# Ledger of designs, part 67: peptides against a protein of PDB entry 2YKT

Target 1, 231 residues: chain A of PDB entry 2YKT
Amino acid sequence: SRSEEMHRLTENVYKTIMEQFNPSLRNFIAMGKNYEKALAGVTYAAKGYFDALVKMGELASESQGSKELGDVLFQMAEVHRQIQNQLEEMLKSFHNELLTQLEQKVELDSRYLSAALKKYQTEQRSKGDALDKCQAELKKLRKKSQGSKNPQKYSDKELQYIDAISNKQGELENYVSDGYKTALTEERRRFCFLVEKQCAVAKNSAAYHSKGKELLAQKLPLWQQACADPS

## One batch from the design tools (peptide; aimed at target 1 L108 R189)

Design b2_p29_3_s1 (made by RFdiffusion4, then SolubleMPNN; from b2_p29_3, 12 letters changed)
Fold by OpenDDE base, seed 1:
Structure b2_p29_3_s1 (fold): chain B 231 residues (1-231), chain A 29 residues (1-29)
Amino acid sequence: as target 1 above (231 residues)
Amino acid sequence: SSFEEEVERIAREVLSEEEAELYLKLRFS
């Protein structure tokens, strides 16, 4: 029936969220944590590299013929520091505004979804059972009427059951339809949540890339000119 | 919205007050 098909669709949406989306989201979070860790590792390694660059700058500053190159090397290290600071801000956002929130949500969401599905199933079954009962009673009544010498005696009651069945059928169909819409909304909102949180990360990433590009674009020509006279 | 209210109702049935508040904040803030 229409209601049965819609019911199956509704349950399938919830099952898809619970069995496909949420596990995939947990994996996404795990991969995000790995990515975060790797970027933190890059940050740490870069610090060592540019600290060593500073040391080279110090040596240049102490030299007799390369003093000005010391400043260049210091500037290179400083620009890196600024870029790195921006990266750290991006990573904080990545952690706090995406991963943590997704992790918190997905953990609580499993409990919620189970309850939501159960509530829907319980109410759907209740309405379905009530409908089935009325249909069964009507069938019994018709059978009784068919065997009766006075079928007219049951006519009013038959009409009452017909009306009740019609109403209950309508209620069931409406409930299942609303349930399906609700389920689809649940699914959509979860994707939207992911998109929105990823957008926040993207904004921070854009800021990081922009700042890096800006700083390097500003300084690189100066650094390239520093060795115009290598002597 | 009616949807948000229903989500809240269900959430509060299965989550602690603190968990429900967090969950609702995450979903609808």
Scores: peptide ipSAE 0.541, ipTM 0.940, DockQ to the pose 0.782
OpenDDE base, seeds 2, 3, 4, 5: peptide ipSAE 0.543, 0.536, 0.536, 0.539; ipTM 0.941, 0.939, 0.939, 0.940; seeds 2, 4, 5 fail the geometry check

Design b2_p29_3_s2 (made by RFdiffusion4, then SolubleMPNN; from b2_p29_3, 11 letters changed)
Fold by OpenDDE base, seed 5:
Structure b2_p29_3_s2 (fold): chain B 231 residues (1-231), chain A 29 residues (1-29)
Amino acid sequence: as target 1 above (231 residues)
Amino acid sequence: SSIEEEVKRIANEVLSEEEAELYLKLLFS
């Protein structure tokens, strides 16, 4: 029936969220944590490299013929420090605003969706059973009427059952239809949440890249000229 | 909204009060 098909579709949406989306989201979070760890590793390695660059700058500053190049090397390291600070801010946001929230949500979603699906199934079954009961009673009444010497005695009851069946059928159809719309809305909301959180990450990433570009664009011409100037 | 109220009702059946509040915030923030 139409109601049975709509019921199946509704259950399939919930199952898709629970069995496909949520596991995939958990994997996404895990990959995000790995990515965060790798970026933290890059940060640490970069610090070592630029700390070593500072040491080269110190040596230049102690020289008689290359003192001004010491300042250049220090500036290079300082610009890196500033870029690194922006990266650290981005990583904090990535962790706190994306990964943590997704992790919290996916855990709570698992519990909620199970309950929501069960509630829907219970109510759908209840409405279906009530319909089936009325249909069965009408069938019994019709059998009694056919065997009776006075069929008119059952006419009013037959009409009552027909009306009840029609009403219950309509109620069931509306319920499963609304259930399907609700399920699709729940699915969409979860995708939208992911998109919105990823947009926030993208904005933070853009800020990091912009700051780096700005700092380097300001200083790079100066650094490029440093060796051309006679000491 | 009617949807938020229904979500809240179901959430309160299976989550603690604190978890339900967090869940609602995450879903409808």
Scores: peptide ipSAE 0.370, ipTM 0.882, DockQ to the pose 0.824
OpenDDE base, seeds 1, 2, 3, 4: peptide ipSAE 0.367, 0.369, 0.361, 0.369; ipTM 0.881, 0.882, 0.878, 0.880

Design b2_p29_3_s3 (made by RFdiffusion4, then SolubleMPNN; from b2_p29_3, 13 letters changed)
Fold by OpenDDE base, seed 1:
Structure b2_p29_3_s3 (fold): chain B 231 residues (1-231), chain A 29 residues (1-29)
Amino acid sequence: as target 1 above (231 residues)
Amino acid sequence: SSIEKEVEEIAKSVLSEEEAEKYLKLRFS
């Protein structure tokens, strides 16, 4: 029936969230943590590289003919430090605003969804059973009427069951329809939540990239001139 | 909202009060 098909669809939405989305989200979080760790590793490695660059700058400053290049090398390291600070801010946001929140939510959400599905199933079954019972009683009544010498005795009850069946059918259909809409909304909301959190991370990432670009664009011409036009 | 209340009721049925509060905050804040 229409209601049965819609019921199946509703259950499938919840099952898809619970069995596909949530596990995939957990994996996404895990991959995010790995990515964060790798970026932290890059950060550490970069620090070592630019610390070594500072040492080269110190040597230049101690030289007789390359003193001005020491300042250039120090500036290069300082720009890196500033870029790194932006990266750390981005990573902090990535961790706190996306990964942690998703991790905290996903387990609770799994439990919630299970309860929501069970509630829906219980109520759907209750309405379905009530409808089936009413239909069964009507059938029994009709059989009794057919075997009776006075069928008119059952006419009012028959009408009452017909009306009850119609009402219960409508209620079931409406409930299942609303349930389906709710399930789809639940699914969409979870994707939207992910998108919104990812957008926040993207903004911070953009700020990191922009700041790096700005700093390098400002200084790079000066550094390039240092060898050609000593100060 | 009516939806928020329904979600809260369901959440509280399976979560502790603290967990429910956390879940609701994450979902609706």
Scores: peptide ipSAE 0.440, ipTM 0.913, DockQ to the pose 0.744
OpenDDE base, seeds 2, 3, 4, 5: peptide ipSAE 0.431, 0.424, 0.208, 0.436; ipTM 0.910, 0.907, 0.760, 0.912; seed 4 fails the geometry check

Design b2_p29_3_s4 (made by RFdiffusion4, then SolubleMPNN; from b2_p29_3, 11 letters changed)
Fold by OpenDDE base, seed 5:
Structure b2_p29_3_s4 (fold): chain B 231 residues (1-231), chain A 29 residues (1-29)
Amino acid sequence: as target 1 above (231 residues)
Amino acid sequence: SSIEEKVKEIAESVLSEEEAKKYLELYFS
């Protein structure tokens, strides 16, 4: 029936969220944690490199012929430090605003969706059973009327069952239809949440890249000329 | 809203009060 088909569609939406979306989201979170760890590793490695650059700057500053190049090397290291600080802030946001929130949500969401699906299934079944019962009673009444010497005795009751069946059928169809719309809304909301959180990450990443570009653009011309100037 | 109330009811049926509060915050954030 139409109601049965729509019921299957509704259940399939919930199953898709529970069995496809949520597991995929858990994997996404895991990949995010791996990415965060790798970026932290890059941060640490970069610190070592630029700390070594500072040591080269110290040696230049101690020289008689290359003293000014010491300042250049220190500036290069300092700009890197500032860029690195922006990366660290981005990583904190990535962790706290994306990964942690998604992790908390996906865990609770599994329990919620199971309950939501069960509630829907229980009420759908209850309405279906009530309809089936009414249909069965009408069939019994019709059989009694056919075997009766006075069929007119059952006419009013037959009409009442017909009306009740029509109403219950309509209620079931409406309930299942609303259930399907609700399920689709639940699915869309989860994708929207992911998109919105990823947009926040993208904004933070843009800020990091912008700051780096600005700092380097300001200093790079000076650094490029440093060796052209007489010592 | 009617939706918020329904979500809250379901959440509270399977989550602790604290978990439900957190879930609702995340759900409607």
Scores: peptide ipSAE 0.448, ipTM 0.918, DockQ to the pose 0.824
OpenDDE base, seeds 1, 2, 3, 4: peptide ipSAE 0.448, 0.446, 0.439, 0.141; ipTM 0.918, 0.917, 0.915, 0.737

Design b2_p29_4 (made by RFdiffusion4)
Pose (drawn by RFdiffusion4):
Structure b2_p29_4 (pose): chain A 225 residues (1-144, 151-231), chain P 29 residues (1-29)
Amino acid sequence: SRSEEMHRLTENVYKTIMEQFNPSLRNFIAMGKNYEKALAGVTYAAKGYFDALVKMGELASESQGSKELGDVLFQMAEVHRQIQNQLEEMLKSFHNELLTQLEQKVELDSRYLSAALKKYQTEQRSKGDALDKCQAELKKLRKKPQKYSDKELQYIDAISNKQGELENYVSDGYKTALTEERRRFCFLVEKQCAVAKNSAAYHSKGKELLAQKLPLWQQACADPS
Amino acid sequence: EEELEEKIEESQEELQESLERMEEEEEEE
């Protein structure tokens, strides 16, 4: 009887994956694409900014008394080129390694999940029907206490076997369904961890490039007196 | 149809490997 409770829980897990998880995953993929389109807009504008800044650096390079300021502005643009390309690296860890792999999985999963739930429902119903029928045949023989005919015993053995088979099938079906759910959340967490490692390399690169150059830049217009 | 089934199987194998890697990380913690 707890078996029937477990049978409904299992159907509910497959339904939750197909109707909640995969649609939310489709939405997550869409947000990720918008995010990348926006990140492309920033990388592009950062280019215009830094070229405008190099132009100022060229002007200071051609003047009397401000040449070193020209060098400082060149170095600022250069630091940004180095930071940006550590960012473009985190960006592709986003496209090829997260958005593409998610889209590939979710595409195949619709058919896979519809087929797995269906196969489970058919197998569970077929085992339940065979068990009910064996039990009905036995009830017929028994109707027309510590005594059992040869045939009654054979039915008792068969009912015991089929009941054990049905309960194991429902028990394993539930474990499998929870594992399908866990694997989909684990893959999402792994893809996010990979993008996160590249975000750590990007931020670490920025800290050190700036920790190196920033004091010299702050000194360029200090009072020499 | 056969090639699609194979792709589904490979996708499921990759998801299983991902679960194993997550379990190993949890054990290390």

Design b2_p29_4_s2 (made by RFdiffusion4, then SolubleMPNN; from b2_p29_4, 17 letters changed)
Fold by OpenDDE base, seed 3:
Structure b2_p29_4_s2 (fold): chain B 231 residues (1-231), chain A 29 residues (1-29)
Amino acid sequence: as target 1 above (231 residues)
Amino acid sequence: SKEEEEKIKKTLKELEEVLEKQKKKEAEL
């Protein structure tokens, strides 16, 4: 029946969230943590490289013929420091605004969805059983009426069961339909939350890239001409 | 957030109570 099909669809939405979405989200969080760790490693390695560059700048500053190049090397290291600071801010946001929040939600969600599905199933079954009972009673009543010498004595009761069946059928259909809409809304809400959090991270990442581009574009021409203009 | 967590916990509790009440009613029938 239409109601049974809609019921199956509703259950499938909940099952998809619990069995596909949530496990995939946990994996996404785990991969995010790995990515964060790798970026932290890059930051650390980069610091060592640019600290060594500063040392080269110190040597240039101590020379008689290359003193001005020391300042250039120091500027290169300083620009890197500023870019790295922006990256650290991005990573902090990535951790706090995406990973932590997703982790908190996914841990609570399994219990929530299980309870919601069970509630839906219980109520759906209750309504279905009540409908089936009324249909069975009507059938029994009709059989009794056919065997009776006075069938009219059952007419009022037959009408009552017909009305009850119609009402219960409508209630069941509405309940299952609303249940399906609710389930789809729950699914959409979870995807939307992921998208929104990822957008926030993307915004912070864009700021990092913009800052780096700006700083390098400003300084690079000065650095490039440093060897062409000896003191 | 803590607020979202509390909302989820509250909803869970409410759902569990409803389920338990329904099971009790069904057992009495």
Scores: peptide ipSAE 0.018, ipTM 0.421, DockQ to the pose 0.031
OpenDDE base, seeds 1, 2, 4, 5: peptide ipSAE 0.006, 0.000, 0.006, 0.000; ipTM 0.296, 0.266, 0.307, 0.315; seed 1 fails the geometry check

Design b2_p29_4_s3 (made by RFdiffusion4, then SolubleMPNN; from b2_p29_4, 15 letters changed)
Fold by OpenDDE base, seed 5:
Structure b2_p29_4_s3 (fold): chain B 231 residues (1-231), chain A 29 residues (1-29)
Amino acid sequence: as target 1 above (231 residues)
Amino acid sequence: MEEEEEKIKKTLEELEEVLKKQEELEKLK
């Protein structure tokens, strides 16, 4: 029946969220944590490289003929420090606003979806059972009427059961239809939340890249001229 | 987090009501 098909579709939406979306989201969070760790590793390795650059700047500052180049090397290291600070802020936001929130939600969502699906299934079954009962009673009544010498005695009661069946069928169809819309809304809400959180990450990433580009664009011409200037 | 917890609580309360109605229906069978 149309109701049974829509019921199966509704259950499949919940199953898709529970068995496909949520496990995939857990994997996404795990990959995000790995990415965060790798970027933290890059930050640490970069610090070592630019600390070594500062040491080269110190040596230049101690020289008689290259003293001004020491300041250039220090500026290069300082610009890097500012870029790395921006990266650390982005990573902190990435951790606290994306990964932690998704992790908390996916854990709670398993319980919520299980309860929501169970509620839907229980109510759907209750309405189905009530319909089946009315259909069974009508069938019993028709059998009694066929065996009776006075079938007209049961006509009013037969009409009442037909009306009750029609009403219960309509209620079941409406409930299943609303259940399907609710399930689709639950699925969409989860994808929308992911998109919104990724937009926040993209904004933070854009700020990091913009700051780096701005700082380097400002200083690079000065650094390029440093060797051409006669000390 | 509080909103999700409230939704879970509400869903569980509604489930309990549905289960109670189902038990009542089964007693009438």
Scores: peptide ipSAE 0.081, ipTM 0.686, DockQ to the pose 0.029
OpenDDE base, seeds 1, 2, 3, 4: peptide ipSAE 0.017, 0.009, 0.023, 0.020; ipTM 0.415, 0.361, 0.512, 0.431

Design b2_p29_4_s4 (made by RFdiffusion4, then SolubleMPNN; from b2_p29_4, 16 letters changed)
Fold by OpenDDE base, seed 2:
Structure b2_p29_4_s4 (fold): chain B 231 residues (1-231), chain A 29 residues (1-29)
Amino acid sequence: as target 1 above (231 residues)
Amino acid sequence: SSSEEEKIKETLKELEEVLKKEEEREKLE
């Protein structure tokens, strides 16, 4: 029946969230943590590299013929420090605004969805059973009427059961329909939350890249000219 | 957000209470 099909669809939505979406989200969080760790590693390694660059700048500053190049090397290291600060801010946001929040939600969600599905199933079954009972009673009444010498005695009750069945059928269909809409809304809400959090990450990433591009664009011409203009 | 998380927790608690009552009712029948 239409109601049965819609019921199956509703259950499948909940099952898809519980068995596909949530496990995939946990994996996404794990991959995010790995990515964060790798970026932290890059930050640390970069610090060592540019600290060594500063040392080269110090040597240039102490030289007789390359003093002006010391300032250039220091500026290169400083620009890197500024870029790195932006990266650290982005990483903090990535951790706090994405990973932590997703992790908190996914832990609560499994229990919530299980309870929501069970509630839906219980109520759906209750309505279904009530309908089946009325149908069974009507069938019994009709059999009794056919065997009776006075079938008209049961006519009013038959009409009452027919009306009750119609009403209960309508209620069941409406309940299942609303259940399906609710389930789809729950699914959409979860994807929307993920998209919104990724938008925040994208904004922070854009700020990081923009700052880096700006700083390098400002200084690079100066650095490129440094060897051509000996002091 | 913390507010959203709290709402989820409250909803979960309500659902669990409803389900518990239903299970108790079914057990008594």
Scores: peptide ipSAE 0.034, ipTM 0.448, DockQ to the pose 0.031
OpenDDE base, seeds 1, 3, 4, 5: peptide ipSAE 0.022, 0.017, 0.008, 0.017; ipTM 0.421, 0.445, 0.329, 0.429

Design b2_p29_5 (made by RFdiffusion4)
Pose (drawn by RFdiffusion4):
Structure b2_p29_5 (pose): chain A 225 residues (1-144, 151-231), chain P 29 residues (1-29)
Amino acid sequence: SRSEEMHRLTENVYKTIMEQFNPSLRNFIAMGKNYEKALAGVTYAAKGYFDALVKMGELASESQGSKELGDVLFQMAEVHRQIQNQLEEMLKSFHNELLTQLEQKVELDSRYLSAALKKYQTEQRSKGDALDKCQAELKKLRKKPQKYSDKELQYIDAISNKQGELENYVSDGYKTALTEERRRFCFLVEKQCAVAKNSAAYHSKGKELLAQKLPLWQQACADPS
Amino acid sequence: SDPYADVDPDAQLDALEEELTEIEEEIEE
C-alpha cells in the first residue's frame, strides 16, 4: 500500500522534471544568451573607450613637459587590454562550456524523459495486473485455514514472488527518479562552477595588474615640492 | 539514451557547491 504512495511520488518526480525543471532550464538558457549578447556590447564599447584614451596618450607623447603622462595613459589602456582578454576567457567558458552543453542536454531530454516515465508506467501496471490476477485465482480456489492444497500453495508462492517483484520495482523506480533529478541539478551546478573558476582568474588578474601599476599612476601629478 | 548518464551527484554535487561558495566569497573580498 505504501507502494502505491511511492508509485505516485515517482510519477510526480518525472512530471516535475518535464514540466518545471526543463522549462526553467529553457528560460535560464535564454537569459544566458541575453547576458552574453549584453557582455559583447560592453567588450565592444570598452574598445572605443580605450582607443579614445590612447589618442590622448599620443597627444601627451608629442608635447613638451607632458610626455610621461602620455606613458601613463598608454599603460592604462594596456592594463585594460590585459584585463579584458582575461574577461573574454571567462566569456567563452560561458558559451562553449555552459550554454552549448545545457542546450545539448535539454534537447535530448524531452524524448528521454517521456520514454522513461512511459516505460515505468507500463512495467508497473503490467506487474500490478499480473499480481491482482494471481490473487483472484487464489481467492477462487480458497472460496470453493492451516491447510493448503498443492495448487493453493503454488499460487501462494507465485503471489509472493510477484508481490516482491512489484515492490522492488516501485522501490528502485523511485530511487532512479530522484537520481535523474539530482543529476540534472548537479550538471547545472558543475557548469556554473566552471564559469566561476574563470571569473576568479579574471578578478585575480585585475587585482594584480592594478596593484602593480596604480601607485605609479597616482604619483605622475604629485607635487615635487 | 540518457544524456545525463555520466553525471554522478553522490561524488560531485556537495563538493561542487562548497567550491562554488568559496569562489564567490573570494571574489566578494

Design b2_p29_5_s1 (made by RFdiffusion4, then SolubleMPNN; from b2_p29_5, 12 letters changed)
Fold by OpenDDE base, seed 3:
Parts: C-alpha cells; sequence; structure tokens
Structure b2_p29_5_s1 (fold): chain B 231 residues (1-231), chain A 29 residues (1-29)
C-alpha cells in the first residue's frame, strides 16, 4: 500500500542517516584532523626555513657589498610571517568552526536518531493496529449480520466502523506522510550544517590566500630589482 | 536532545540569501 511504502521510505531515511551519514561524517572529521595536523607540520617546517632565511639576511647586512640585499631577505621573511598569521587564523577556524562543532553533533546524534525513529515506529504501529482492529471488527460484524434474521440491527454499527476505518486510514496516511517529510528534514539539516561550516572555513581560507597574493604582489617587484640596483 | 535543533534549512537558506546579497552589495561598492 501507499502507506506501507511511505513508511518504508521513512525508515530508510533514518537508517541512511544512522548507518551512512554519521559514520561518513566521523570519517570526515578524522580526515580533517589529519589534514589539520599536516598543515601544522607545514607551518612548523616553514618557520624553520624562513628563520634560516633571516640568518642569510643578517649575513648580507654584515657584508660590505650586499647590505641592501639583507633588507630584501628580511622583507621576504616578514611577508612570510604575515601570511603565516593568516594561515593560523584559518586553522583556528578550521578546528573551532568545523571540526569541533561537527564532532559535538555527531556524538549526540546516535541517541537522538534512535529515539526519533522509535517514536515514529511506535506511533505508526499504534495507528496501524487500530486500523486493523476496526477492519477486523467490521468483518466480524458483517458475518453476524449475514447470519442474522434481523440484519438491520447491525446497520448503525456497520456505518460507525466504516467511518472509523476511513478516518483511521486517513490519519495513518497523514502521519506517515508527515513522518517522511520530517525524516527528510532531519537529513537535510545535517547536510546543511556541514555545508555551512565548510563555507565558513572556505571564507577564512580565501582570506588567507588573498592576503598572501596581496603581500607578494606588492613586494615581488622590489625584490626582483634588488640585484640590479647599485650597492 | 536534538543536536541539530538549531538548524532550520528553510530559515537558514533565507538568511544565507540575505547574507549573500549583502556581500554582493559590499563588493559592488
Amino acid sequence: as target 1 above (231 residues)
Amino acid sequence: MDPYADVDPEKRLEKLKEELEKIKKEIAE
């Protein structure tokens, strides 16, 4: 029946969230943590590299003929420092705005979804059972009426059961329909949250890249001409 | 507890659209 099929679909949505989405989200979080760690590693390694560059700048500044190149090397290191600061802000956002919040939600979601599904199933079954009972009673009544010398005795009661069945059928269909919509909404909320948090991270990442582009574009021409300038 | 109780896709979509329009306006200025 339509109701039964929609019921199956509803249950499948909850199962998909519980068995596919949430496990995948946990994996996503884990991969995110790995990515964060790797970026932190890059940050640390980069610091060492540019600290060494500063040392080269110091040597140039101490030279007789390359003093101005010392300033250039210092500027290169400084630009890196500024870019790195932006990266750190991006990483903070990545951790705080994406990973932490997703982790918090996914940890709580199993119990919630289980309860939500059980609630739906219980109510759906209750309505279904009530409908079945009315149908069974009507059938019994009709059998009694056929064997009776006075069928009119049961006419009013038959009408009552027919009405009850119609109402209960409608209620069940509506409930299952609403249940399906609710389940889809639950699924959508989870994806929406993920997308929103990823967007926030993306914005901060864009800021990092923009800052880097801006700083390098500003300074690179100066650095490129430094060796051509007289000392 | 509903961990996603704070997420309303419809309302959020509206908000996002509003925010996007603001951003577009700011970029255009």
Scores: peptide ipSAE 0.261, ipTM 0.642, DockQ to the pose 0.291
OpenDDE base, seeds 1, 2, 4, 5: peptide ipSAE 0.260, 0.255, 0.256, 0.256; ipTM 0.641, 0.637, 0.642, 0.638

Design b2_p29_5_s2 (made by RFdiffusion4, then SolubleMPNN; from b2_p29_5, 13 letters changed)
Fold by OpenDDE base, seed 2:
Structure b2_p29_5_s2 (fold): chain B 231 residues (1-231), chain A 29 residues (1-29)
Amino acid sequence: as target 1 above (231 residues)
Amino acid sequence: EDPYADVDPESRYEKLLEELEKIKKEIAE
């Protein structure tokens, strides 16, 4: 029946969230943490490299003939520091605004969804059982009427059951329909939240990349000319 | 408790699209 099909669809939405979305989200979070760790590792390694570059700049500054190149090397290291600061800011945002929040959601969601599905199933079954009962009673009444010498005695009661069945059928259909809409809304909320948080991360990432590009574009021509134009 | 109770999927979708457009514009500049 239409009601049964819609019921199955509703259950499938909840199951998809619980069995596909949330596990995938947990994996996404885990991969995000790995990504964060790797980027932090890059940051640390880069620090060592550019600290060593600063040392080279110091040596140049101490030289008699290459002092101006010392400043260039210092600038290179400083630009890197600024870029790295932007990266660290992005990483903090990535952690706090995406990973932590998603982790909180996914941790709570299993229990919530289980309860929500169970509640829906219980009520759906209750309404279904009530409908079945009325149908069964009508059937019994009809059998009794057919065997009776006075069938008219049962006419009013038969009409009452018919009306009750119609009403209960309608209620069941409406309930299942609403349940399906609710389930779809639940699914959509989860995706919307993910997209929203990912957008925030994207903005922060864009800022990092933009800053890096800007700083390097500004300074690189000067550095390239440093040897050609000694001062 | 619904962990996503504060998420309005209808209103947020449009906002998200707007935000994405802003980001695209910023990247293009």
Scores: peptide ipSAE 0.275, ipTM 0.734, DockQ to the pose 0.570
OpenDDE base, seeds 1, 3, 4, 5: peptide ipSAE 0.265, 0.267, 0.270, 0.271; ipTM 0.729, 0.720, 0.744, 0.742

Design b2_p29_5_s3 (made by RFdiffusion4, then SolubleMPNN; from b2_p29_5, 12 letters changed)
Fold by OpenDDE base, seed 3:
Structure b2_p29_5_s3 (fold): chain B 231 residues (1-231), chain A 29 residues (1-29)
Amino acid sequence: as target 1 above (231 residues)
Amino acid sequence: MDPYADVDPEKRLEKLEKELQEIKKQIAE
């Protein structure tokens, strides 16, 4: 029946969230943590590299003929420092705005979804059972009426059961329909949250890249001409 | 507890649309 099929679909949505989405989200978080760690590693390694560059700049500044190149090397290191600051902000956002929040939600979601599904199932079954009962009673009544010398005795009661069955059928269909919509909404909320948090991270990442582009575009021409300038 | 109780796709979409319009306005200024 339509109701039964929709019921199956509803249950499948909850099961998909519980068995596919949430486990995948946990994996996503884990991969995110790995990515964060790798970026932190890059940050640390880069610091060492540019600290060494500063040392080269110091040597240039101490030279007789390359003093101005010392300033260039210092500027290169400084630009890196500024870019790195932006990266750190991006990483903070990545951790706080994406990973932490997703982890919090996914950790709590199993119990919630289980309860939500059980609630739906219980109510759906209750309505279904009530409908079945009315149908069974009507059938019994009709059998009694058929064997009776006075069938009119049961006519009013038959009408009552027919009405009850119709109402209960409608209620069940509506409930299952609403249940399906609710389940789809639950699924969508989870994806939406993920997308929104990823967007926030993307914005911060864009800021990092923009800052780097600006700083390098500003300074690179100066650095490129430094060796051609007389000392 | 509903961990996603704060997420309403319909309301959120409306909010995002408003925010987007505001951003566009700011960029245009």
Scores: peptide ipSAE 0.261, ipTM 0.643, DockQ to the pose 0.269
OpenDDE base, seeds 1, 2, 4, 5: peptide ipSAE 0.250, 0.183, 0.254, 0.245; ipTM 0.639, 0.651, 0.684, 0.643

